# Designs tried in a protein design run: peptides against a protein of PDB entry 4PN1. Part 71

Target 1, 261 residues: chain A of PDB entry 4PN1
Amino acid sequence: KIEMNFLNKPIVPDTTKVISNFLTHYLITEPVEHVEIEAKLGTLIDLETQNRFEFPVMNETILNPEFNLRTRFESDMTASEHKYLNEFLNQAFRDSQKPGRLPFAYKHTKQVDLFYETEDNSRDKIRVSKNQSDNQVLACVKKRRVADLFLYCPNDAFDIRISISDELPVSMPSGNQQPSLTRLKDRVGYVHQEIKIDLTKTTQNDPVYDTTERHELEVEFGNIADLRDRAQKAKDGMEAPLFRRVQLFMDNVRILRREHS

## One batch from the design tools (peptide; made by RFdiffusion4, then SolubleMPNN)

Design b1_p15_3_s4 (from b1_p15_3, 5 letters changed)
Fold by OpenDDE base, seed 2:
Structure b1_p15_3_s4 (fold): chain B 261 residues (1-261), chain A 15 residues (1-15)
Amino acid sequence: as target 1 above (261 residues)
Amino acid sequence: SPLILTVEKADELYL
C-alpha cells in the first residue's frame, strides 16, 4: 500500500494557506462589499536597477508586504508574449472541447472605459464602461484598490500580482462632464471552472500624455459568492473548500506564467 | 498596430 506521507493525509502548500488567509481577510474579516479578486501577470521591477527584481529565492515566493522592497509592478507584456498566450489559450480552449474534458467558455468583447474625475477630487475616478459596438452602458463604478499580494517567480516568464479591489456602483456623471481618460479594451475571455482568464489589449487616450498601449493577462475568480462562502467556512474551521479553490486558481496562474515563446 | 484577438485565427492578432 502506498501512502501520501507518514500521516497518510493531504497537506496544503504554504503558498495556498497564505493566499487563502489573504483572501479570507478581505472577504470575511474586513469584507469588501463589491470585491474583485484577480491575478495579473507582469514583472516586479527593482526601482534601483529598473530591471526585474532579484531576490535570493529559487522558486515562487510571496513577498512580505511589511517590507518595502522598493519595487513596482508592471502588468504589461510584449506583443509577442501576448500573441503566444493567445495561441496557447486558443489551443487550451480547443483541447477542452474534447470528450471527457470540462470545456472552456469563450467571449470576445470590445469595451470603452471613460474615466471621470469626482467632485471631491478623490483618487478614485468614476469609470463608465460601454460596449464599443453599440455604445451601450455596461457599468458605472468607482474602483478602489484595497490590497495587493505579490508573487516573485524567478523561474517563470512573469511575476504575479494578486489584487483585491472594490468596485462600487455609482451614478452616471453629469452630461456636462468630460472624461479625463479613455481606454479602449479589446478582450478575449476564457472561462474554465468559473475561473476567468482574460487577454486584453488596452489603448489609453490621455489628453495630456501620449496614447499608450498595454497587453495584459489577468486571472479572476468568477464566482465571488462561492468564494465568500468558502472563506466563511474557513473562518468557521473548515478550510479545505477554500484551499481547493485557491489551489485551482493558482494552478491556472502557474500554467500561464510559465508560458513563453 | 491593431490587435484582433480571436480563438479561430490567432495568426490574425496583429495587423
Scores: peptide ipSAE 0.027, ipTM 0.586, DockQ to the pose 0.014
Fold by OpenDDE base, seed 5:
Parts: sequence; structure tokens; C-alpha cells
Structure b1_p15_3_s4 (fold): chain B 261 residues (1-261), chain A 15 residues (1-15)
Amino acid sequence: as target 1 above (261 residues)
Amino acid sequence: SPLILTVEKADELYL
């Protein structure tokens, strides 16, 4: 007979515990009302070298936010990498439609984001998102970044930023107000087991410098209510449901960050 | 001055 270990019990990876605690804080302890929780693929860049950050570790490592490592996170990738991931996810979508599998859902959207200044001139701008095809308003929100957790992944193509944001629905700006910034977004969204995977190409025109194009991949918890419920159960001593959901989320992230052309 | 994009210049994703 084969057993999992000398206790014959499942073991939760430490990464899962750390992330679960991080999420629980902003879901339960100091709850963010309109919380968005996403992981972005990107690169931790050393501000001194301007190269990818190097740390004396050999595997996936959550960086301690108490330490200033003098890094920045670039939530971007090359067009080639983005294309590869798109093809990879398309194949995963097709495979999931087979009998015996849980299927992906897929949606392709093109939107324009209009950013407006607030009355108090705070850094939290109002974002109006409209569908490019019919100019229908998709959302009008004021988004605030609350917290970040960075994963350094020396063995993978990408590092990870897990972000907690507050996305507050707000009223539309007045008709006489002009946007301070506009962005075009071409997004393909994949949903599997209520986890959202979005590939987004963002185009921004700068009349002074140039047109910039960004290629992003993000993984988001699609059911915050369920996640909050799991986090509450964890606070009450039942951690397994939260650990399972976080493990699922992180496994999807790990699959994606390992893929490269 | 605001940065304004022209929708007709947007490229599609790789799908």
C-alpha cells in the first residue's frame, strides 16, 4: 500500500497558507468593500541594474513587503509571449470542451477606458469603460490599489504580483468634463471553475512620445462572495475550503507563468 | 492635454 507521507495526510504548501492569510486580511479582518483580487504576470526589475531582480533563492518565493528591495514590477510581456499564451489558452479551451471535462467559457471584448480627474484631484481617477462596438457603458468605477504581494519566480518566465484593489462604482462624470487619458483594450477572457484568465492588449497614444502597447495576462478570483465565505470559515478554524480555492488559483497561475515560446 | 485614442487604429488580439 502507498501512503502520501508518514502521517498519510495531505499537506498544504506554505505558499498556500501565506497567500490565504494575505487574502483573509483584506476579505475579513480589514475588509475591502468592493474587492478585486488578481494576479498579474510580469517581471520584478531591480532598480539599480534595470534587469530582472535576483535573489538568493531557487524556487517560488513570496517577498516580504516589510523590506524595500528597490524593485519595480512591470506588468507586461512581449507580443510573442502574449501570442504564445493566447494560443496555449485557446488549446486549453478546446480541450476542456471534451467529454468528462469542465468547460471553459470564452469572451472576446474590445473596450475603451476613459479616465477622469476627481473633484479633489486625488490619484484615484474615475474610469469609464465603454464597449467599442456600440459605445455602451460597461462600468464606471473609482479603483484604488490597496495592497500587493509579490512572488519571485526564478525558474519561470514571469514573476507574479497579487493585488488587492477596491473598485468602487461611482456616478458618471459630467458631460462637460473631458477625459485626462484614454486607453483601448482588446481583451480575451477565459473562465474555468470561476477563475478568470484575461489576456489584454492595451494601446495608449502619447502625442509627445509615441504610441505604447502593453500585453498583460491576469488571473482573477471570479467569485468573491464564495472566497469571502471560505475566508470566514478559515478564521473560524476550517481552513481547508480556503486552501483548496487558493491552491486552484495558484496552480492556474503556475501553469501560465511556466509557459513561454 | 488628454491622451485620446482613435478606435480605428486598434489592432485585434491574436485570436
Scores: peptide ipSAE 0.008, ipTM 0.409, DockQ to the pose 0.014
Fold by OpenDDE base, seed 1:
Structure b1_p15_3_s4 (fold): chain B 261 residues (1-261), chain A 15 residues (1-15)
Amino acid sequence: as target 1 above (261 residues)
Amino acid sequence: SPLILTVEKADELYL
């Protein structure tokens, strides 16, 4: 007979608990109404050295937001890295279509994002997203970044930023208003067990800095209602469902951040 | 829910 441990009960990693508590705060304690929760792959940059951040830890570590570590997070990656991840996810997609597996869903979208200033000149801009093919409006939102949680991952190709955002639906800007910024997005989305994995190429034209291209990979909770329900149960003393969902999310993130060209 | 594509329809961002 084999047991898991001397209590013969499941145990959760501390990382899972910390992230679960972070999510619970913005799902339940101080709830964000139109919450978006995503993890982006990127690099923590040390502002002093302008190189990847170095911290005296040997594994995945959530950074304490109470400390000023003088870092910035770059959510960009090279085209080569992005291409590699695309190929990797395509293979994972193919493998998941086999009998006995839970299949990925897949969607390729091309959209244009138009950013508009608000009348009150607030920091938050209105984003109108349109489909590039037919100019149909996909969304009109004011996105507010609520909180970030950074994971330093010294053994992996990428560090992680988990972000809580409020994506507030708003009315369309007036027809005479001009966008302050336009971005083209080419996005390939993979969904597995309601976890969304998006590869996005963003092109932005700037009169001064010319055309820039950003390559991003994000992992998002695709079922916020379910996640909120799990978080509520956790607040009520039943933590296991939330822990399992966070563990699934983080395992997917961990797989991706270990891959590199 | 996103559109479910077949394996043959799964394309790449890079050609």
Scores: peptide ipSAE 0.019, ipTM 0.547, DockQ to the pose 0.014
Fold by OpenDDE base, seed 4:
Structure b1_p15_3_s4 (fold): chain B 261 residues (1-261), chain A 15 residues (1-15)
Amino acid sequence: as target 1 above (261 residues)
Amino acid sequence: SPLILTVEKADELYL
């Protein structure tokens, strides 16, 4: 007979606890009303060296936000890496359609994002998203970055930024207002067990700068209401449901960040 | 509200 450990009970990794507490804060303690919670794959860059950050750890490590490590996070990856992840996710999608599996849902979206300045704060731009095919308005939101949690992942292709954002629905900008920025987004979205995985290729045309492409992969909690419920239960002393959901989320992130071309 | 997507055939971004 085999047992899990000397208590024969599930144990929660410290990473899961730390992330769960982080999420609980912005779900329950100081709740963000229109919260978006996503993890982006990217690279922690040392501002001094402009190379990938080096920290004396040998595995996945949540960086303490109280310390200024003089880093920036680059959520971009190479086209080759992005393509590989696309192929990988396509295969995962196909495999999930087999009997006995929980299937992925999939959606390919091409949209244009129009960014408008606000009178209140230039940092909190209004984003109008439109479908490229029919120009239908998909969303009009003001997104505010609330908090970040960075994971340094020395053994993997990517580091991780978990972000808490407030995505407030707002009214459309006036017809006389011109967008300050326009981005074309080609996005393939995969959903598995209410975890959303998006591959996004963003094309930005700048009259001064050459056309630039960004390649991003993000993992998002697709059911915020459920997550908030789990977080509330955690605050009430029942942590297991939240831990399980966070563990699922992080395992998906871990799978993705290990993949490379 | 949870994200609800209809199942479509997976394709590549880079066609």
Scores: peptide ipSAE 0.019, ipTM 0.546, DockQ to the pose 0.016

Design b1_p15_4_s1 (from b1_p15_4, 9 letters changed)
Fold by OpenDDE base, seed 1:
Structure b1_p15_4_s1 (fold): chain B 261 residues (1-261), chain A 15 residues (1-15)
Amino acid sequence: as target 1 above (261 residues)
Amino acid sequence: SFNPEMLKLLEELEK
């Protein structure tokens, strides 16, 4: 007989606890009403060197937001890296369709995002998303970035930004209002156990600047109600369900951030 | 298409 440890009870990594507490704050303590919780793959850039951030740690590390590390997060990757991840996820999708596995779901979306300025707050723009094929409105939201948690991952291809956002549904802008920005988004989404993985190619046309293209990968909690329930249970002293869900989320993130061509 | 291989796979799986 083998035991897990000298208590023979599960124990969770400190990373899981820290992230769980972070999520609990914005799910329960100061709840965000229309919360979106996602992790983006990217690179922490040192503002002083303009190179990837260097911190004296040897593994995945959550950066303390109380310290100004003079960094920025670049939520972009090369087309080659993006293609590699797409192929990787395609294979994972195929493998998950086999008997005995939980299958991935797949969704492909091509949309146009129109951004409108608001009169009351210039920081939060209204985003109208339309389907490229029929121009039907998919969503009209005012998105507010609430909080970020950064993970420095020195051994992996990517660093991670976990973001809490509020996507407030709002009324459509007036017909006379012109968008300040238009973006084309081509997104392929993979869903496994209610964890959503999106590969997105964003194209932005600027009349002054050349067309810019961005390649992003994001991992999102697909069931916020369940997550909030788990967070509430954690507040009530039952932490295991939340820890398990966060662990699942982070394991998926860890798999992805290690992959590169 | 952004992911033609996946589209093909989906078509095959949905038959």
Scores: peptide ipSAE 0.013, ipTM 0.445, DockQ to the pose 0.012
Fold by OpenDDE base, seed 4:
Structure b1_p15_4_s1 (fold): chain B 261 residues (1-261), chain A 15 residues (1-15)
Amino acid sequence: as target 1 above (261 residues)
Amino acid sequence: SFNPEMLKLLEELEK
């Protein structure tokens, strides 16, 4: 007979605990009402060297936010990397349709995001998302970045930023307002076990990035209500459901960040 | 078994 360890009980990796606690804070302790929780693939850039950040670790490491590492996160990848991931996910989609598997759902969306300044000139902009085909409004939100957690992944193609955002639904801007920024988004979305994986090609005049086109991959918790429930249970002493969900999420992220052309 | 919509998606992915 084989047992998983000398206790014959599941053990939770420290990474899972740290992330779970991070999520619990913004789900339960100081709850964000309209929370979005996503991981983006990208690169931690050392601001001093302008190269990928180098940290003296040999594997996936959550960076301590208490330290200013003088880094920025570039949530971008090359077109070739993005294409490879698209092909990879397409294959995963196909394979998941086979008997005995849980199937992916797939959606291709082309939208335009219009960003508007708020009347109070706050940092947060109003984003109006419209479908490119029929100009129907998909969403109108004011998104606020609440917190980030960075994972340095020396063995993989990408580093990870896990972000907590507040997406507050707001009224449409007045008809006389002009957008300060227009962004075209070509998004292919995959959903598996309520985890959303989006590949997005964004076209915009970006003042931060010397490119008009960005390629992003994001992984998002697709069922926040369930996640919040799990987090509440964790606060009540039953951590296993939350840990399992976070493990699933992170395993998906880990799969993706290892893939490259 | 596949539903027709899913089959169509699969076909499109193969192109």
Scores: peptide ipSAE 0.019, ipTM 0.440, DockQ to the pose 0.012
Fold by OpenDDE base, seed 3:
Structure b1_p15_4_s1 (fold): chain B 261 residues (1-261), chain A 15 residues (1-15)
Amino acid sequence: as target 1 above (261 residues)
Amino acid sequence: SFNPEMLKLLEELEK
């Protein structure tokens, strides 16, 4: 007979516990009301070398936010990498439609984001998102970044930033107000088991610089209410539901960050 | 790290 270990029980990865605790803080302990939780694929850049950050570790590790490592996170990839991931996800979508699998949902959205200054001149801008085809308003929000957790992934193509944001629904700006910034977004979204995976091409016209294009991949928790319930259960002593959900989320992230063209 | 046995058991613990 073969057993898993000397207890013959599964063990939860430490990464899962650390992330779960991080999420619990902003879901339960100091709750963010309109919380958005997402992971972005990108690169940790060492500000001193301007190259990818190097740390004396050999595997996926969460960086301690209490230490200033003099890094920045670039949430971008090449067009080629982005295209490869799109093709990869398309294949995953197709495979999931087969009998015996849980299917992906798919949505393609082309939108324009208009950013407006607030009357109080706060640093947080109001974002109005509209459908490019008919100019229908999709959302009007004021988004604030609350916290970040960085994962250094030396063996993979990308590092990870997990972000906690407060996305407050707000009223539309006055009709005579002009946007300070406009961005075009071409987004393909995949949803599997309430985990959202978005590939986004963003085009921005800068009056000073040439038109810039960004390619981003994001993984988001699609059911915050469920996640909050799981976090509450964890605080009450039942951690398994939260660990399971975080493990699912992170496994999806791990699959994606390992793919490279 | 993907651990299918861990996931199965965690799902069982949710019940």
Scores: peptide ipSAE 0.012, ipTM 0.459, DockQ to the pose 0.033
Fold by OpenDDE base, seed 5:
Structure b1_p15_4_s1 (fold): chain B 261 residues (1-261), chain A 15 residues (1-15)
Amino acid sequence: as target 1 above (261 residues)
Amino acid sequence: SFNPEMLKLLEELEK
């Protein structure tokens, strides 16, 4: 007979606790009403060296936001890395369709995002998302970045940014208003156990700057209501459901960030 | 960057 440890009880990883607390804050303590919670794969860049950030740690670690590390996060990857992840997820999708597994859902979307300045000249822009095929409006929101949590992952291909955003639904801008920025998005989305995994190729045409292409992978909590419920339970002293959900989320993130071409 | 043929297959599988 084998036991898990000398208590023979599960132990919660510290990373899970820290992230759970972070989420609980913006779900319950200072609640964001229209919250979006996502993790993006990317690279922490040292502003001084312009290389990947180096920190004296040997494994996954959450960076303390109270410290200015003089870094920026690049939520981008190479086309080859993006392709590899796409193939990897496609295989995972196929495998999940087999008997005895929980299946992925899959969706391919192409959309255009139009960004508009607000009348008050606020930093937050109005984003109108339209389907490229039929020009139907998918969403009109004012998105505000609320908080970020960065994970430095020295042993993996990518670092991670977990972001809390507020996506406030707003009315469409006036018909005479021109967008300040447009982005084309080609997205393949996978959903497994209400965790959303999106691979997105973004093309941006800036009148001042050259056309840029970006390759992103993001992992998002697909059921915010459930997550909020779990967070509330955690505040009430029952932490296990939240920990389990965060662990699931992070395991998916960990799988993805370890994959590289 | 996405394989159109693969995407088509996946779209069929999602149904």
Scores: peptide ipSAE 0.018, ipTM 0.469, DockQ to the pose 0.013

Design b1_p15_4_s2 (from b1_p15_4, 9 letters changed)
Fold by OpenDDE base, seed 3:
Structure b1_p15_4_s2 (fold): chain B 261 residues (1-261), chain A 15 residues (1-15)
Amino acid sequence: as target 1 above (261 residues)
Amino acid sequence: SFNPEMLELLKELEK
C-alpha cells in the first residue's frame, strides 16, 4: 500500500497559508467594504539594474512587504506573449466544453475609461467606464489600492502581484467636468469556477508621449461574498474551505505564469 | 477582433 505521507493526509503548501492570512486580514480583520482581489502577471524590476529582480531563492516565494527591496512591478507583457496566452486560454475554453468538464464562461468587452479628478483633489480619481459601441455606462467607481503582495517566481515567465483594492461606487461626475485621462480597453474575460481570468489590451493617448499600448493578464476572485465567508470560517478555526479556494486561485495563476511564447 | 478564434467558437456553440 502506498500513502501520501506518514499521516496519509493532504498537506497545505505554505504559500497558500501566507496568502490566506493576507486575504483574511482585509476581508475580516480590517475589512475593505468593496474589496477587489486580483493577481496580475508581470515582472519585478530591480531599480538599481533596471533588469528583472534577482533574489537568492530557487522557487516561488512571497516577498516580505516590510522590506524595501528597491523594486517596481511592471504589469505588462509583450504583444506576442499576450497573444500566446489568449490562444492558450481559447484552447482551455474549448476543452472545458467537453462532456464531464466544468465549462468556461466567456465575455468580450470593449470599453472606454474616463478618469475624473475629485472635487476634494484627492489622489484617487473617479473612473467612468462606458461601452464603446453605445456609450452605455458600465461602472462609475473610485478605486483605491489598499495593499500588495508580491510573488517572485524565478522559474517562470512572470512574477505576480496580488492586490487588494477598494472599489467605491460613486455618483457620476457633473456634466461640466472634463476627463483628465481617457483609456481604451479591449478585454476578453474567462470565468471558471468563479475565478475570472482577463486579458486586456489598453490603449492610452498621451499628449506628450506617443500612444502607448499595454497588455495585461489578471486573475480575480469572482465571488467575494463566498471568499469572505470562507475567511470568517478560517478565523473561527475551520481553515480548509479558505485554503481550498486560495489553492484553486493560485493553481490557475501558476498555470498562466508558466506559459510563454 | 481581439479574440477572433473565441468569437468563432462561440458562434459554433450557439448553433
Scores: peptide ipSAE 0.015, ipTM 0.477, DockQ to the pose 0.012
Fold by OpenDDE base, seed 4:
Structure b1_p15_4_s2 (fold): chain B 261 residues (1-261), chain A 15 residues (1-15)
Amino acid sequence: as target 1 above (261 residues)
Amino acid sequence: SFNPEMLELLKELEK
């Protein structure tokens, strides 16, 4: 007979605990009402060297937010990397349609995001998302970045930013307002077990990036209500459901960040 | 269940 360990009980990796606690804080402790929780693939850039950040660790490491590491996160990848991931996910999609598997769902969306300044000149902009084909409004939100958690992944193609955002539904801007920024988004979305994986090609005049086109991959919790329920249970002493969900999420992220052309 | 987009994707991927 084989047992998983000397207790013959599941053990939770420390990474899972840290992330779970991070999520629980913004789901339960100081709850964000319209929370979006996503991980983006990208690169931690050392602001001093302008190269990928180097940290004296040999594996996936959650960076302590208490320390200013003088880094920025570039949530971008090359077109070739993005294409490879697309092909990889397409194959995963196909494989998941086989008997005995849980299938991916797929959606292709082309939208335009219009960003508007708020009247109070707040940092947060109003984003109006419209379908490119029929110009129908998909969403109108004011998105606020609440918190980030960075994972340095020395063995993988990408580092990870897990972000907590508040997407507050708001009224449409007045008709006389002009957008401060227009972004075209071509997004292919894959959903597996309520985890959303989006590949997005974004075209915009970005003042931060010396490119008009960005390629992003994001992994998002597709069922926030369930996640919040799990987080509440965790606060009540039953952590296993939350840990399992976070493990699933992170395993998906880990799969993706290892893939490169 | 399959939706039109999924079906279309499958067709495209099979080419």
Scores: peptide ipSAE 0.016, ipTM 0.464, DockQ to the pose 0.013
Fold by OpenDDE base, seed 2:
Formats: C-alpha cells, sequence, structure tokens
Structure b1_p15_4_s2 (fold): chain B 261 residues (1-261), chain A 15 residues (1-15)
C-alpha cells in the first residue's frame, strides 16, 4: 500500500491557494457583478530593459502585486506561435473525440468590436460586438479591468496574466455616435470541461500606427455561476471544490504555456 | 477560418 504523504491526505499547492483566494475575493468578498475571469498567455516585459523580465526564481511564480516591478504585460505572440498552438489544440480536439474521453467543443467566430466613448468621458468605453457575417449585435458592454495577477514562468514560452473584469451590459450608443475604434476579431474557441480556450487574431486600424494584427490565447472560466458557488463554499470553510476547479484551470494554462514550435 | 483543417473536421463530425 502506498500513501500520498505521511498524513495520507491530498495537499494543495500554494499556487492553487493564492489564485483561489484571489478569485474568492472578487467573487464573494468584493463581488464583481458581471465578472469575467481569464488567463492570457504573454510576456512580462521589464520596462528597464524592454526584454522579458528576469526574476531570481526558477519556476512558476505569482508576482506580488504590492511590489512595483516595473513591468508591463504583452499579451501578443508571433503568428508562428499562434499557428502552432492552433495546431496543437486541433490535435487535442481530435484526440478528445475518441471513446473514453471528454470531448472538446469548438466554435469559430468572426466579430467586429466597435468602441464608443461614453457621454461622461469615462475611461471605460462602450464596446459593441457584432457578427461580421450578418452584422447582428452580439453584445454591448462596458468592460472594466478590476484586477490582475501575474505569473512569471521562466521555464515556459509564456508568462500568464490572470484578470478579473467586469463586463457591464449597457444600452447601445446613439445612432449618431461614431465609433472611436474598430477592431476585427477572428476567434477559434475550444471548450473542455467548461474551460474556454480561445485563439484570437485581432486586427486594429490605428490612425497613428499602421494596421496591427495581434495574436492572443486566452483561457477563461466558462461557468462563473459554478465558480462562484465553489468560492462561496470555500469562504464557508469547504475549499476543496474551489481548489479542484482552480487546479484544472491552471493545469490547462500550464499545458498551453509550455507549447512552442 | 484561419484553420481550414478544423472546418473539415467539423464537417466530418457533423455527418
Amino acid sequence: as target 1 above (261 residues)
Amino acid sequence: SFNPEMLELLKELEK
């Protein structure tokens, strides 16, 4: 007979606990009403060197937000990396369709995001998302970034930003109002066990800069209600369900950030 | 789609 440890009980990694606590705060303690929780793959850039941040750690490390490390996060990747991840996820999708596996769901969407200034000139813009094919309105929201948690991953291709956002549904802008920014999004989405993985090509026309294309990969909690319930249970002293869900989320993130061509 | 292979796969799965 083999035991897991001298207590013969599962233990929870600190990473899981820290992230769980982070989520619990914005789900329960100071709840965000229309919360979106996602992780983006990218690179922590040292503002001093303009290179990838170098911190004296040897593995995945959650950076303490209380310390200004003079970094920025770039959620972009190369077209080659993005293509590789797409192929990787395609294979994962195919493999998951086999008997005995839980299958991925797949969705391809093309949308146009129109950004409008608010009447009060608030920092947050109204985003109207439309389907490119039929121009149907998909959403009209005012998105606010609430909090970020950064993971420095020195051994992997990408660092991670976990973000809490509030996506407030709002009324459509007046018909006479012109968008200040238009963004095209081509997104392929994979869903496995209610974890969403999206590869997105974003094209944006900037009056100052030439048309820019960004390649992003994001991992999102697909069932916020369930996550909130788990967080509430955690707050009430039953942490295991939340820990399990966070661990699943992070394992998916870890798989993705390790992949490179 | 920027991934034609996936479209083909989806078509096959929908049969």
Scores: peptide ipSAE 0.012, ipTM 0.454, DockQ to the pose 0.012
Fold by OpenDDE base, seed 1:
Structure b1_p15_4_s2 (fold): chain B 261 residues (1-261), chain A 15 residues (1-15)
Amino acid sequence: as target 1 above (261 residues)
Amino acid sequence: SFNPEMLELLKELEK
């Protein structure tokens, strides 16, 4: 007989606890009403060197937001990296369709995002998302970034930003209002156990600058109600369900951030 | 490709 440890009970990594507490704060303590929780793959850039951030740690590390590390996060990757991840996820999709596995779901979305200024000149713009094929409105929201948690991953291809956002549904802008910005989004989405993995190619036309293209990969909690329930249970002293869900989320993130061409 | 169709993925699985 083998035991897990000298208590013969599961133990969770400190990373899981820290992230769980972070999520609990914005799910329960100061709840965000229309919360979106996602992790983006990217690179922490040192503002002083303009190179990838260097911190004296040897593994995945959550950066303390109380310290100004003078960094920015670049949520972009090369087309080659993006293609590699797409192929990787396609293979994972295929493998998951085999007997005995939980299958991925797949969705392809092409949309146009129109950004509008608010009447009160607030910091947050109204985003109207439309389907490119039939111009049907998919969403009209005012998105507010609430909080970020950064993970420095020195051994992996990417660093991670976990973001809490509030996507408030709002009324459509007036017909006379013109968008300040238009973006085309080509997104392929994979869903496994209610964790969403999206590969997005964003194209933006600028009248002054050439067309810019961005390649992003994001991992999102697909069932916020369940996550909130788990967070509430954690507040009530039952932490295991939340820890398990966060662990699942982070394991998926860890798989992806290690992959590169 | 960046945007594989679900049908294409399923076809590949069947090979």
Scores: peptide ipSAE 0.014, ipTM 0.462, DockQ to the pose 0.013

